# Ledger of designs, part 42: peptides against a protein of PDB entry 4JHK

Target 1, 212 residues: chain A of PDB entry 4JHK
Amino acid sequence: EDYKIQSFDLETQKLLKTALKDPGSVDLEKVSSVIVDQSLKDQVFSREAGRICYTIVQAEAKQTNGSVFRRNLLNRLQQEFKAREETRKRSTQEWVCLVSFICNIFDYLKVNNMPMVALVHPVYDCLFRLAQSDALKNEEEVDCLVLQLHRIGDQLEKMNVQLMDELFNLLRDGFLLQEDLSSMGRLLLLEILEFRAGGWKLSDTAQKYYYS

## One batch from the design tools (peptide)

Design b1_p25_1_s4 (made by RFdiffusion4, then SolubleMPNN; from b1_p25_1, 13 letters changed)
Fold by OpenDDE base, seed 4:
Structure b1_p25_1_s4 (fold): chain B 212 residues (1-212), chain A 25 residues (1-25)
Amino acid sequence: as target 1 above (212 residues)
Amino acid sequence: SAEQEAQERAEKLLKVIKSNIVELT
């Protein structure tokens, strides 16, 4: 398997590789911090980091029945989540990276083959923030929102359909009522509205429409 | 995998939509 860690320096790459193979031999708190830090800076890594985290979690569980990495990872994520408004104000790029990373962790980091319940509200809170009027007018935030919903929307809905309904009410309102949305923004919102309406699948008609 | 397919689909769709808008300008 190819883990995309080329954005790290060589020393950190070695650390990560060791964590993936022999997590008991490294400082897993440091590893978790490094992964989170890089995920906030590199969107390409952020969208892939979930797989790396899952592998480390599984490796540690298998090796020592431990969960040090997961605990540290979740603690750090919680800290970043709490500071999300500050992050957004400072850097839209870091903000969307944070959202992407949290969504990826939700997608990959399962317990007993189930999504972590503790991540459900944080994920929804991030998506709700992206669905606010001040965020919908920003292309980067709209892209992030749509991407995450395409990736994990069906899973999120299974965890809480009421929140998903509320979220999509906001998206519908944004699509219909928000004056300062770009044409592209409206098209993206329309597509995701239709995607959910189709059971998180592209219908033949929709596929022909968007891919013709 | 399902999640990989979802990611690819989303990225492709975004690309298509954006390209279409550019072509219409």
Scores: peptide ipSAE 0.029, ipTM 0.631, DockQ to the pose 0.019
Fold by OpenDDE base, seed 3:
Structure b1_p25_1_s4 (fold): chain B 212 residues (1-212), chain A 25 residues (1-25)
Amino acid sequence: as target 1 above (212 residues)
Amino acid sequence: SAEQEAQERAEKLLKVIKSNIVELT
């Protein structure tokens, strides 16, 4: 598999490649820190960081039956999650990268082929924050929200349909009632509302409307 | 993969919508 790690310097790329194949030969705490740091800065990497993390977790489990990487990763993730409001205030870009990263970890780090239950509420908390009025008026946050729901919405709903209903109530209200939404933002909200209503698929009518 | 397809679909949608809005303004 190809991993998008071009944003790292050559030495760090080597470190990551080694971690993917021989995790016991590297400092896994350092590796986890590097991945999280870059995920907060680079949207492209943030979207794919989950795959890298999953591979390292599996490699370590197979090699030593260890879980050092996963433990360090989740600890760092929890720290960043707790500070999410401060991050949002400091940098919208870092905030949406954080959300993307958390969603990707949810998507890829499975236990017995099931999502980690402990990540369900943190993911929803992030999405609910993006669904607030002060966030919906920001194009970058709306884009992030819509992207995550397209990627993991169906999986997340299976974990808790009640929270998904509540989330989409907010999105519907934003679409219908919020005055300072851009036309683009309003169209994106409409699309995601219809996407879920169609069972997380696009209808033929919607396909023609949005893609023609 | 399903994840890749979802990502591509979402990005394509964003691109199309943004392009259409720019053309209308």
Scores: peptide ipSAE 0.026, ipTM 0.606, DockQ to the pose 0.019
Fold by OpenDDE base, seed 1:
Structure b1_p25_1_s4 (fold): chain B 212 residues (1-212), chain A 25 residues (1-25)
Amino acid sequence: as target 1 above (212 residues)
Amino acid sequence: SAEQEAQERAEKLLKVIKSNIVELT
């Protein structure tokens, strides 16, 4: 498969390609750091990063039965997660990139075709933060929230329906009660409320409503 | 894939909604 790594310099591209084919021959801590750094700057790269990470994990497991890359990746993610409030204060863009990346890792980096249990609470914590009143008034944060719920909402609910209920209680309250919510934000919240209510899929009526 | 479909649906929806808002303003 072809991976979208053109945004990196040639040396880094070579490093990543080598990690994909022969992970035991490279510094996997450095590889993980490079991927995380880029993912925190480019939300579009986050989806690709998830796929790349999964491939490297599988390659290392097959080659050496090791998990050095995954461990380093998760350690770095944990560091970024712990500093999420500081990141949010510094840059909304970096914050939503962080959330996007964590969600995409949750989506792609599965073990035995199951989501990593260790990522469930961090993902929910990020989504709960986006569901707070101070975040719901920000377009970029609402976009991120809705996007992630469309991507992994059904998977997350299967992992913990109680947390999902609590999250959507906040979204409902935001939709109904928050006065400084933008019209666009309100529409996005309404859509995602309907999306979950429809079993994490769009009904014909909803589809017609939003696309007519 | 289901993941790809979800991504495309979400992005398309965001685009449509934002476009509608712009048209109304």
Scores: peptide ipSAE 0.029, ipTM 0.645, DockQ to the pose 0.019
Fold by OpenDDE base, seed 2:
Structure b1_p25_1_s4 (fold): chain B 212 residues (1-212), chain A 25 residues (1-25)
Amino acid sequence: as target 1 above (212 residues)
Amino acid sequence: SAEQEAQERAEKLLKVIKSNIVELT
């Protein structure tokens, strides 16, 4: 299986490859730290990091019945989550990488084939932050918001429909009322509103409108 | 997979919308 780890140096790539195959032979705390660090810098990797993390978790569980990697990963993620406002102020790019990463972890790192309940509120908190007026005016944040909702919106809704309703109320308000939204931003919000309304699927009408 | 399809759809949508906006502006 191909994992997108080309952005790492060769030594780190070797470390990650070893972690994927033989997690007991490496420092899993270091591995988790490296993954989180890179996820905050590289949006492409951040988007795919969940799959890598899941594989390592499964490998460790199979090999030693351990959960050292997952524990360290979640601890680091929690630290970054708590500091999300500071991260956003420092770097929009790092902020959207963080959101992408946490959403990807939510998507891939499942327990008993179910999303981790502990991640539901953190994910929603991030999405709610992106849905605020000061964030909706930023294209990079809007892109991130819409992308995550396309990827995991249906799963999130199943976990908490009330929060999803509240989130989409904000998006509707942004679409209708916010003056400093770009035309692209408005279109993205409209599309995601329609996407959810269609059961997280594109209707034939929407398909024609956006892709014809 | 469903996840892969969702990702591709979202990326394609973003690309299409952005391209349309650029064309219209």
Scores: peptide ipSAE 0.028, ipTM 0.615, DockQ to the pose 0.019

Design b1_p25_2 (made by RFdiffusion4)
Fold by OpenDDE base, seed 1:
Structure b1_p25_2 (fold): chain B 212 residues (1-212), chain A 25 residues (1-25)
Amino acid sequence: as target 1 above (212 residues)
Amino acid sequence: MEELLEELSEESVETWTEENEKLFS
């Protein structure tokens, strides 16, 4: 399998490639930091990063029965999560990248083929923040919110349907009552409301739009 | 809504930390 890591310099590419096949021979803390740093700058990469992280985790488990990479990755993510409000204030772009990355890790980094329970509340916290009135008026944040719900909404609902109901109550109220939404933002909220109501099912065309 | 968000944030951090400790201890 090929991984989209051409945005890194050659030395870092080598580091990542080695981590993917021989994780015991590299500094896995450094690897995790590099992946997180890039994911906070590039929302597109964050999707690929989830896949990369999953591969490194399974490679380390197979090679040494270790979990050093996952531990370092999640520790770094938790640090970024704790600072999320400051990140949002500084840069909407970095904030939505952070949310995207956390959601992608939730999507890819399975434990015993199940979603990681530890990430459920952090993911909901991020989505609830995006569902606040001050965020819903920002199209970039609405884009992020809707994209994540398309990708992991069904999985997340299975983990906690009560929180999902509460989240969608906010989205419904935003759609119906908030006056300073952009036209596109309002359309996206309507679409995601209908998407969940339809059982989180996408057409083939829509799937390519949200997942490619 | 703000109160709910704050409560979620506190619960999220606590749960994340506890679950991570269970996984990595």
Scores: peptide ipSAE 0.074, ipTM 0.697, DockQ to the pose 0.849
Fold by OpenDDE base, seed 2:
Structure b1_p25_2 (fold): chain B 212 residues (1-212), chain A 25 residues (1-25)
Amino acid sequence: as target 1 above (212 residues)
Amino acid sequence: MEELLEELSEESVETWTEENEKLFS
C-alpha cells in the first residue's frame, strides 16, 4: 500500500516504510515520536498518520505479538493531551492538529475491530473544548470541530450518546446565540447540526469533500 | 458548563490510564 509520507526526508521515509513492513527491525519509540511530531504540525498528515499507525500496530502484532509501538504512541499522545490547554494557548494550529490526530487515531486504531474505549472521553473532551464560546469564535477551531464530527461523529455517538447530545446543545446555542461567530463558522455549525439531525449521512458530493 | 469540562478532563485522564493498563497487561 502507498502512504503519504513525502513530507519526511528520505531517511525518515525509509524508517517509516520499514516500520510498516518489519517493525521489529526499527526503533518503534522513535517511529512513534516522528509520527506524533509531524501530526502536531500537519493536520493533513494527521489523517494519514492514523492509517499508518494502525498498519504498524497490526504488523507488530503479527510479527511478534507485541505492542511496543502502540504503547509508545499512546503514551506520547496522552502526554500531549494532558498539555492541551498549554498547547492551545501557545498555538491554535498545534492545538487543532492535536485534536485532529487524536480523532484520527480513534478513527483508525481499532482494537479487535472496535474503537478504543480509552480515547472516547479524550476525544469528547477535545470537542467540548472546541465547542466553548472562546473557541467557536475562532474559525480555525470551528473548522477542526466540524471536520472531526463529520469523520467520527457517528462512531462517537455510538460510544456515548449523552455526551453527544450535550455537545450539540452547545453547538446549537453557539449557532443561535453567540454573536461573534464568523459567517463561515455559523454556516459550518448549521451544517453540522443538520448533518447529525439527518443521521450523519452526507451526499456523494459532500462525502468526497470530507474524505478525499 | 465549566464544571462539565473539568469533569471530562479528569475522567479522560483516568479512563485513558486505566484502559492503557488493561491493554498492555
Scores: peptide ipSAE 0.220, ipTM 0.790, DockQ to the pose 0.915
Fold by OpenDDE base, seed 3:
Structure b1_p25_2 (fold): chain B 212 residues (1-212), chain A 25 residues (1-25)
Amino acid sequence: as target 1 above (212 residues)
Amino acid sequence: MEELLEELSEESVETWTEENEKLFS
């Protein structure tokens, strides 16, 4: 498997690669911290982090029947989630990276091929925050919102259709009524409204953009 | 193993829904 870890120095890359194959030989708390820290700074890595985390979880389970990595990962993620408003205030970039990472964990860290139920509300809370008028006027936040909905919207809807309906009511109102949206933001909202209305079906071109 | 993973995940994020400020009902 190929993992996008080029943003790390060579020593850290080695650490991550070792964790992926021989998790018992490394400090898994340190590994989890490194992954979370980088996910908050690098949106490309944040997108990839879910897959990496899942692989480490599976490797540790197979090797030692342990769960040290996942425990540390989720505990750290919970801490970051609790501080999300402060993060948003400090850095929009870190905020959208956090949302992306949480959504990626939701997408990849499945049990019995199903998403973790405990993450459903936290994910929706993040998306609802991005759907507020003060966030919709920021193109970076709109980009994040639309990207996550393209990636996991269908899964989220299956978990709770009522929350998805409420979310899209906000997006519709934003598209129709909010005056200070960027041109691109408005186009993205229209596109995602149409995307859901079409049953969350992507064109080949769109699929490459959102999933490659 | 999968059931164990679910249980541990639930425990790890147990307080998320309770402590999270609700934006909407």
Scores: peptide ipSAE 0.036, ipTM 0.569, DockQ to the pose 0.084; fails the geometry check
Fold by OpenDDE base, seed 5:
Parts: C-alpha cells; structure tokens; sequence
Structure b1_p25_2 (fold): chain B 212 residues (1-212), chain A 25 residues (1-25)
C-alpha cells in the first residue's frame, strides 16, 4: 500500500520507502527525526505518520527483532512533550501538531495489539492542557482536542476512565461557564460531550469529517 | 487548575520514562 509522503522531497521519500521495506538498511534515528519534524509542521501528515511508524516498527521487528526506530521515535517525542509549554507559547500550530502526533502514535503504534501504557498519561496531559480555559478560547486548540477525542477517546477511556471523567468535567465547565469561547468552539465542545454520552458513536456526517 | 496540570505533567513524564525504560531494556 502507498503511503502519503508527498510532502517530503524525493530523497527523503526514498529514505522513507526504504525504511518501510528494509529498515535495517537505513539510519532509523534519522528516519524517526524526519517523521517527527514533519509531523510537527503538518497535522494532516501526523495521522499518516502514525501508520508509517507502525509499519516501520513491524518491519524492523520482523527483520532484525530490533526496536531502534521505536526507541528513537519515542525518545524524540518525549523530548518534545517535555518542552510542550514552550512550544505552545512559540506556536499554537506546532503545539497542536505535537498533540496530534502523540495521539496518532498512541492510536497506531500498538504493542501486542494494545495501546502503549507509556503514552496514556502523556496523551491525557496534552488533552487536559487543551481543556484549560486559556486553550479553549483558541479555536485551533479546540479543533485539535475534539479531533483527538473523536479518534482515540474510547481507547483512552478504557485505559483510565477516571481521567476521562475529569477531562470531560473540564469540557462541560468550559461549555457552560466560559464566556470567551468562539461560536465554533462552543459547538465543538457540545458535540464532543454528546459524542461521549452516546458511547463514542457519531453520525455518518461526523464520521466523514473526522475519519475521511 | 494550574496545580492539577503540573501534577499531571509530572506523573506523565515519570510514567513515560519508566515505561519506556521497560520497553527498551
């Protein structure tokens, strides 16, 4: 299957394609860095990046029983996570890309078909940050928050329902009490509240928006 | 709110670090 890597130059595309097929023949640290860098710039790519990362991890495991790529990937993500407040201050766009990427890695990079426990709290921390009043007033951050909850909310809840309850308490309070929400932000909060209340099920229209 | 966020951040970092060490050791 083809991967959406058109955002990279041809040389990098070749590198990625090689990593997907023969990970042992490339510098997997470099590959991971390239993927992270691009994911921090392009939120749309971050979803594809998750799929790419999963494929590389599986390929490396099969080829060499190694985990060099995953280790480098997660180490880089951890570094970015630690610096997330500075990133947010510098660029909202980069911040939401970071959150999106971490969430997509959580979604795609499974261990034994289960979510990585290591990412549960980091993901929640990011979502809680997006649920703060100063973030909820920014439509871009609300978009990110709602998008991630649509994609991985049910999985996250299974990992820690208490944190999910706390998160949605914040979202409810934001929806009901915060005065400086944008109209779209308020609509998105309402939608996500209803989404969870409905058992993480959405309409066909919403399905197309969030998953197509 | 800020205090809670700090606590979550610290917990997240610790959990991530510990779990990663287990995964890659």
Amino acid sequence: as target 1 above (212 residues)
Amino acid sequence: MEELLEELSEESVETWTEENEKLFS
Scores: peptide ipSAE 0.031, ipTM 0.613, DockQ to the pose 0.818

Design b1_p25_2_s3 (made by RFdiffusion4, then SolubleMPNN; from b1_p25_2, 14 letters changed)
Fold by OpenDDE base, seed 3:
Structure b1_p25_2_s3 (fold): chain B 212 residues (1-212), chain A 25 residues (1-25)
Amino acid sequence: as target 1 above (212 residues)
Amino acid sequence: MEELAEKLRKLAEEEFNKFLEELFS
C-alpha cells in the first residue's frame, strides 16, 4: 500500500517507513507522537493516518507480539480528546483535524476485525459537537461533519442507531431552523440527510448535483 | 438536545478513560 506521508520532512518519512516495516528498530512512542502531531496540523494526513497506524500495529504484533505503539497512540489520542474544547477554541483547523483523526482511527484500527467499542461514544461526542448551532455556522466544521458521516456513518449507526437518530435530528433542525448557515453548509446538510435516508448511498445523479 | 449532548460528553470521557485503564493493565 501507498501511504500519504509527503507532508513530513525526509528524516521523519524515513522514521515512519521504518516503523511500518521494522517497528522494533525505532522508538514507537516517538512515532506515535509524530503521527498525532501531524494529524492535528494536516487534514489530508489525518484522513490517512488510520491506515498507517493499523499497519504499524500489525507489524509490531507480528514482529514482537508487542503493542507499544497502539498503547502510546491511544494514550495520546485520549489526551487530545480530553482537551478537544480547548483545541476548538484555539484553532478550528486543529479541531477538525482532531475529529478527522479520531474517526479515521475508528475506521481502520480494528481489533479482531471489529470496531473499537470504546471509541463509539467519543466519536459520537465529536459529531454531536459539530452538530451544535455554534459549529454549524462554520463551514469548515460542517465540511468535517459531513465528511466523517460519509466515511463512517453506516458503521456508527450499526453500533448505536439511537444516537445516530438523535444526531440527525440536530442536523435536520439545523437545516430547517438555523438562520446563519452558509449556502454551502445548508447544501451539505441536505445532502447528508438524503444520504442516510437512502441507506448511506446516493445515486450518481445526486452525487453530481451536490458536489459539481 | 443539550441534555443528551452533555450526558454523551461525560459518558464518552469516562469510557475512554476506562478503556485505557484496561489497555495498560
Scores: peptide ipSAE 0.405, ipTM 0.897, DockQ to the pose 0.763
Fold by OpenDDE base, seed 2:
Structure b1_p25_2_s3 (fold): chain B 212 residues (1-212), chain A 25 residues (1-25)
Amino acid sequence: as target 1 above (212 residues)
Amino acid sequence: MEELAEKLRKLAEEEFNKFLEELFS
């Protein structure tokens, strides 16, 4: 399988591959730290980090019935989440990577095929932050917001439709009332409004209009 | 709406912390 770890050096790649196959033979705290660090600076990796994490969790559970990796991963994730405003102020790129990573963990790291309930509000909090006026004016943040909603919006709505309604009220107001949106940002907001209205699906016509 | 966002931030952090406490117990 392709776990999209080509951005790491060879030593780290070996570490990750070993964690995937024989998690008991590596320092899983170190593995979790490496994954989080890379997810904060590499959007491509961040998009797939959830899948990698899930695989390692399953491998450890199968091998030793342990959960060292998951505990360390979530502990580090919590630390980064708590510092999210500082991260945003320091680097928009790291901030959107953090949001992407949290959303990917939500998407992939499921328990009994169900999302981790504890991540629902943190995910919504991140999305609400992206939906604030100061964030909507930044196209990079709008890109992130729209991307995550495309990926996990339907799942999030199932967990809490009221919060999703409130979130989209912000997006609608931003689209209609905020004057300092970029043209593309405004278009993306319109697209995601339409996406949800269509049951979290895009028609071929809409796809061509917005992305072709 | 801003009030909701603030409440959500507090709730999110509280629940996340509680979840971790349970994981490490």
Scores: peptide ipSAE 0.407, ipTM 0.898, DockQ to the pose 0.754
Fold by OpenDDE base, seed 5:
Structure b1_p25_2_s3 (fold): chain B 212 residues (1-212), chain A 25 residues (1-25)
Amino acid sequence: as target 1 above (212 residues)
Amino acid sequence: MEELAEKLRKLAEEEFNKFLEELFS
């Protein structure tokens, strides 16, 4: 099984590969930090990071019945989450990477195929933040919001439909009432509104309309 | 709506912290 870790130097790649196969032989705190650091730089990698994290968690559980990696990973994630507003002020790019990473961890780090309940509200909080007027005017944040809802919206709704309704009320209001949305941002909001309305899926025709 | 968001922010932070406390205990 191959993982997309080409963005790391060779030494770090070896570290990650070893963690995937023999987690007990490496410093799992260091591994978690490396993964988080890179995920905060590359939103695309955050998706892969989720998969990598899941694999390491499973490998450690199987090897030692331990959870050192998960603990350290989530601890670092919590630290970044707590500082999310400062991160957003400093760098929109890092902020959307953080959101993407949190959402991907939610998506992949499941227990018995069940979402980690403790992450539900943090994820919603991030999405609600992206749905505020000051964020909706930024296309990069809208891209992130829409992407996450495409990925995990259906799962989140199952966890709390009331929060999802409230979130989409914000998105609807943004689409209809906010004047400083970019044309693409407005298009993406419309698309995601239709996406949920269609049961979290779009027809091929609609898909081409929005993304061709 | 802003009030809801604020409540959610507080709740999210509290639950995340509690979860970690349990995880490290």
Scores: peptide ipSAE 0.383, ipTM 0.886, DockQ to the pose 0.736
Fold by OpenDDE base, seed 4:
Formats: C-alpha cells, sequence, structure tokens
Structure b1_p25_2_s3 (fold): chain B 212 residues (1-212), chain A 25 residues (1-25)
C-alpha cells in the first residue's frame, strides 16, 4: 500500500514503514509525534494520516496488544487542539491541516467500530469555528469545512443531530446573509447544504451540476 | 449561536482532557 509518506525524509519514511509493519521495534511516541508534526504542515498527508494511524494502531494491537501509539497520538492531538486558535492566527494552512487531521482521525480511529465519542465535540468545535463569519470569508477555510463535512458529516450527524442542525444553520445563514463570501465559497456552501439535504449524497443531477 | 459555539468550545476542551486523563490512568 501507498501511505503517501513521500514528504518525509528517507530515514523518517523508514521509521514509519517499520512502525506500520513492526510497531514493537520503534519508538511509537516518536512516530506519533512525527505524524502529527507532518499532518500540521502537509495538507496531503494530513488528509491521509488517519489511515496510517489506524494501521499502526491495529498493528500494535495485534503484535503486543498495546496502545502506546494511540495514547501518544491522542495526547499530542489534544495539545494541538488546545492551541487551535493560536494556530489559526499564525497560519491558516496549519489550521486547516489540523482540522483535517482531527477529522481524519475521527474517521479512521474507531472503538468497537464506532466513532470515538471523545472526538465528537472537538470535531464539531472545529467545524463550528470554520462556520464563523471570519472564517467563511476565507476560501481555504470554507474548502476545509466542506471537505470534512463531505467525508464525515453523516457520521457526525449520527453522533449528534442537534449540533449538526445548529452547524448547518450557521452555514445557511452564511450563504444567505454574509456579503464577503467568495464566489467559490458560496458555491461550496450551497453544495454542502444540498449534500446534507440529500442524505449526505448528491443526486445524479446535482453531481453533474457541481462536478462535471 | 455565538453562545452555543462558546459552550461547545468549553465542552470540547473539557471532555478531551477528561478522556486523556482516563486514557493515561
Amino acid sequence: as target 1 above (212 residues)
Amino acid sequence: MEELAEKLRKLAEEEFNKFLEELFS
């Protein structure tokens, strides 16, 4: 499998590959730190990091019945989450990478095949932050918001439909009332509104309209 | 709506912290 780790140096790639195959032979705290660091800087990796993390978690569980990687990963994730506003102020790119990473972890790291409950409110908090007026005017943040909702919106709604309703109230109001949205931003908001209204899927007609 | 967002922020941080405390205990 290709885990899209080409952005790392060769030594780090080797470390990650070893973690994927033989997690007991590497420092899993270091591995988790490397993954989080790169996820904050590399948008492509951030969007795919969940799959890597899931594989390492499963490999460690099978090999040693351990959870060192997951614990350290989530600990570092929490630290970055707590600093999310500072991150956003420093770099929009790092902020959207952080959101993407958190959502990707939510998508891939499950307990008993269910989403991790502890991540539900953090994920919603990130999405609500992206749905604020100061974020909706930034196309990069709107793109991130819409992308995450496409990926995990249905799962999030199953966890808390009330929060999803409130979130989409913000998106609707942004679409209808906010004047400084970009044309692409408005298009993306309209699309995601229709996406949810259609049961988190697009009709054939809508698919052709937006993506053909 | 802003009030809800603020409440959510607090809940998210508190629950995440609590989860980690349990995870590392």
Scores: peptide ipSAE 0.400, ipTM 0.897, DockQ to the pose 0.722

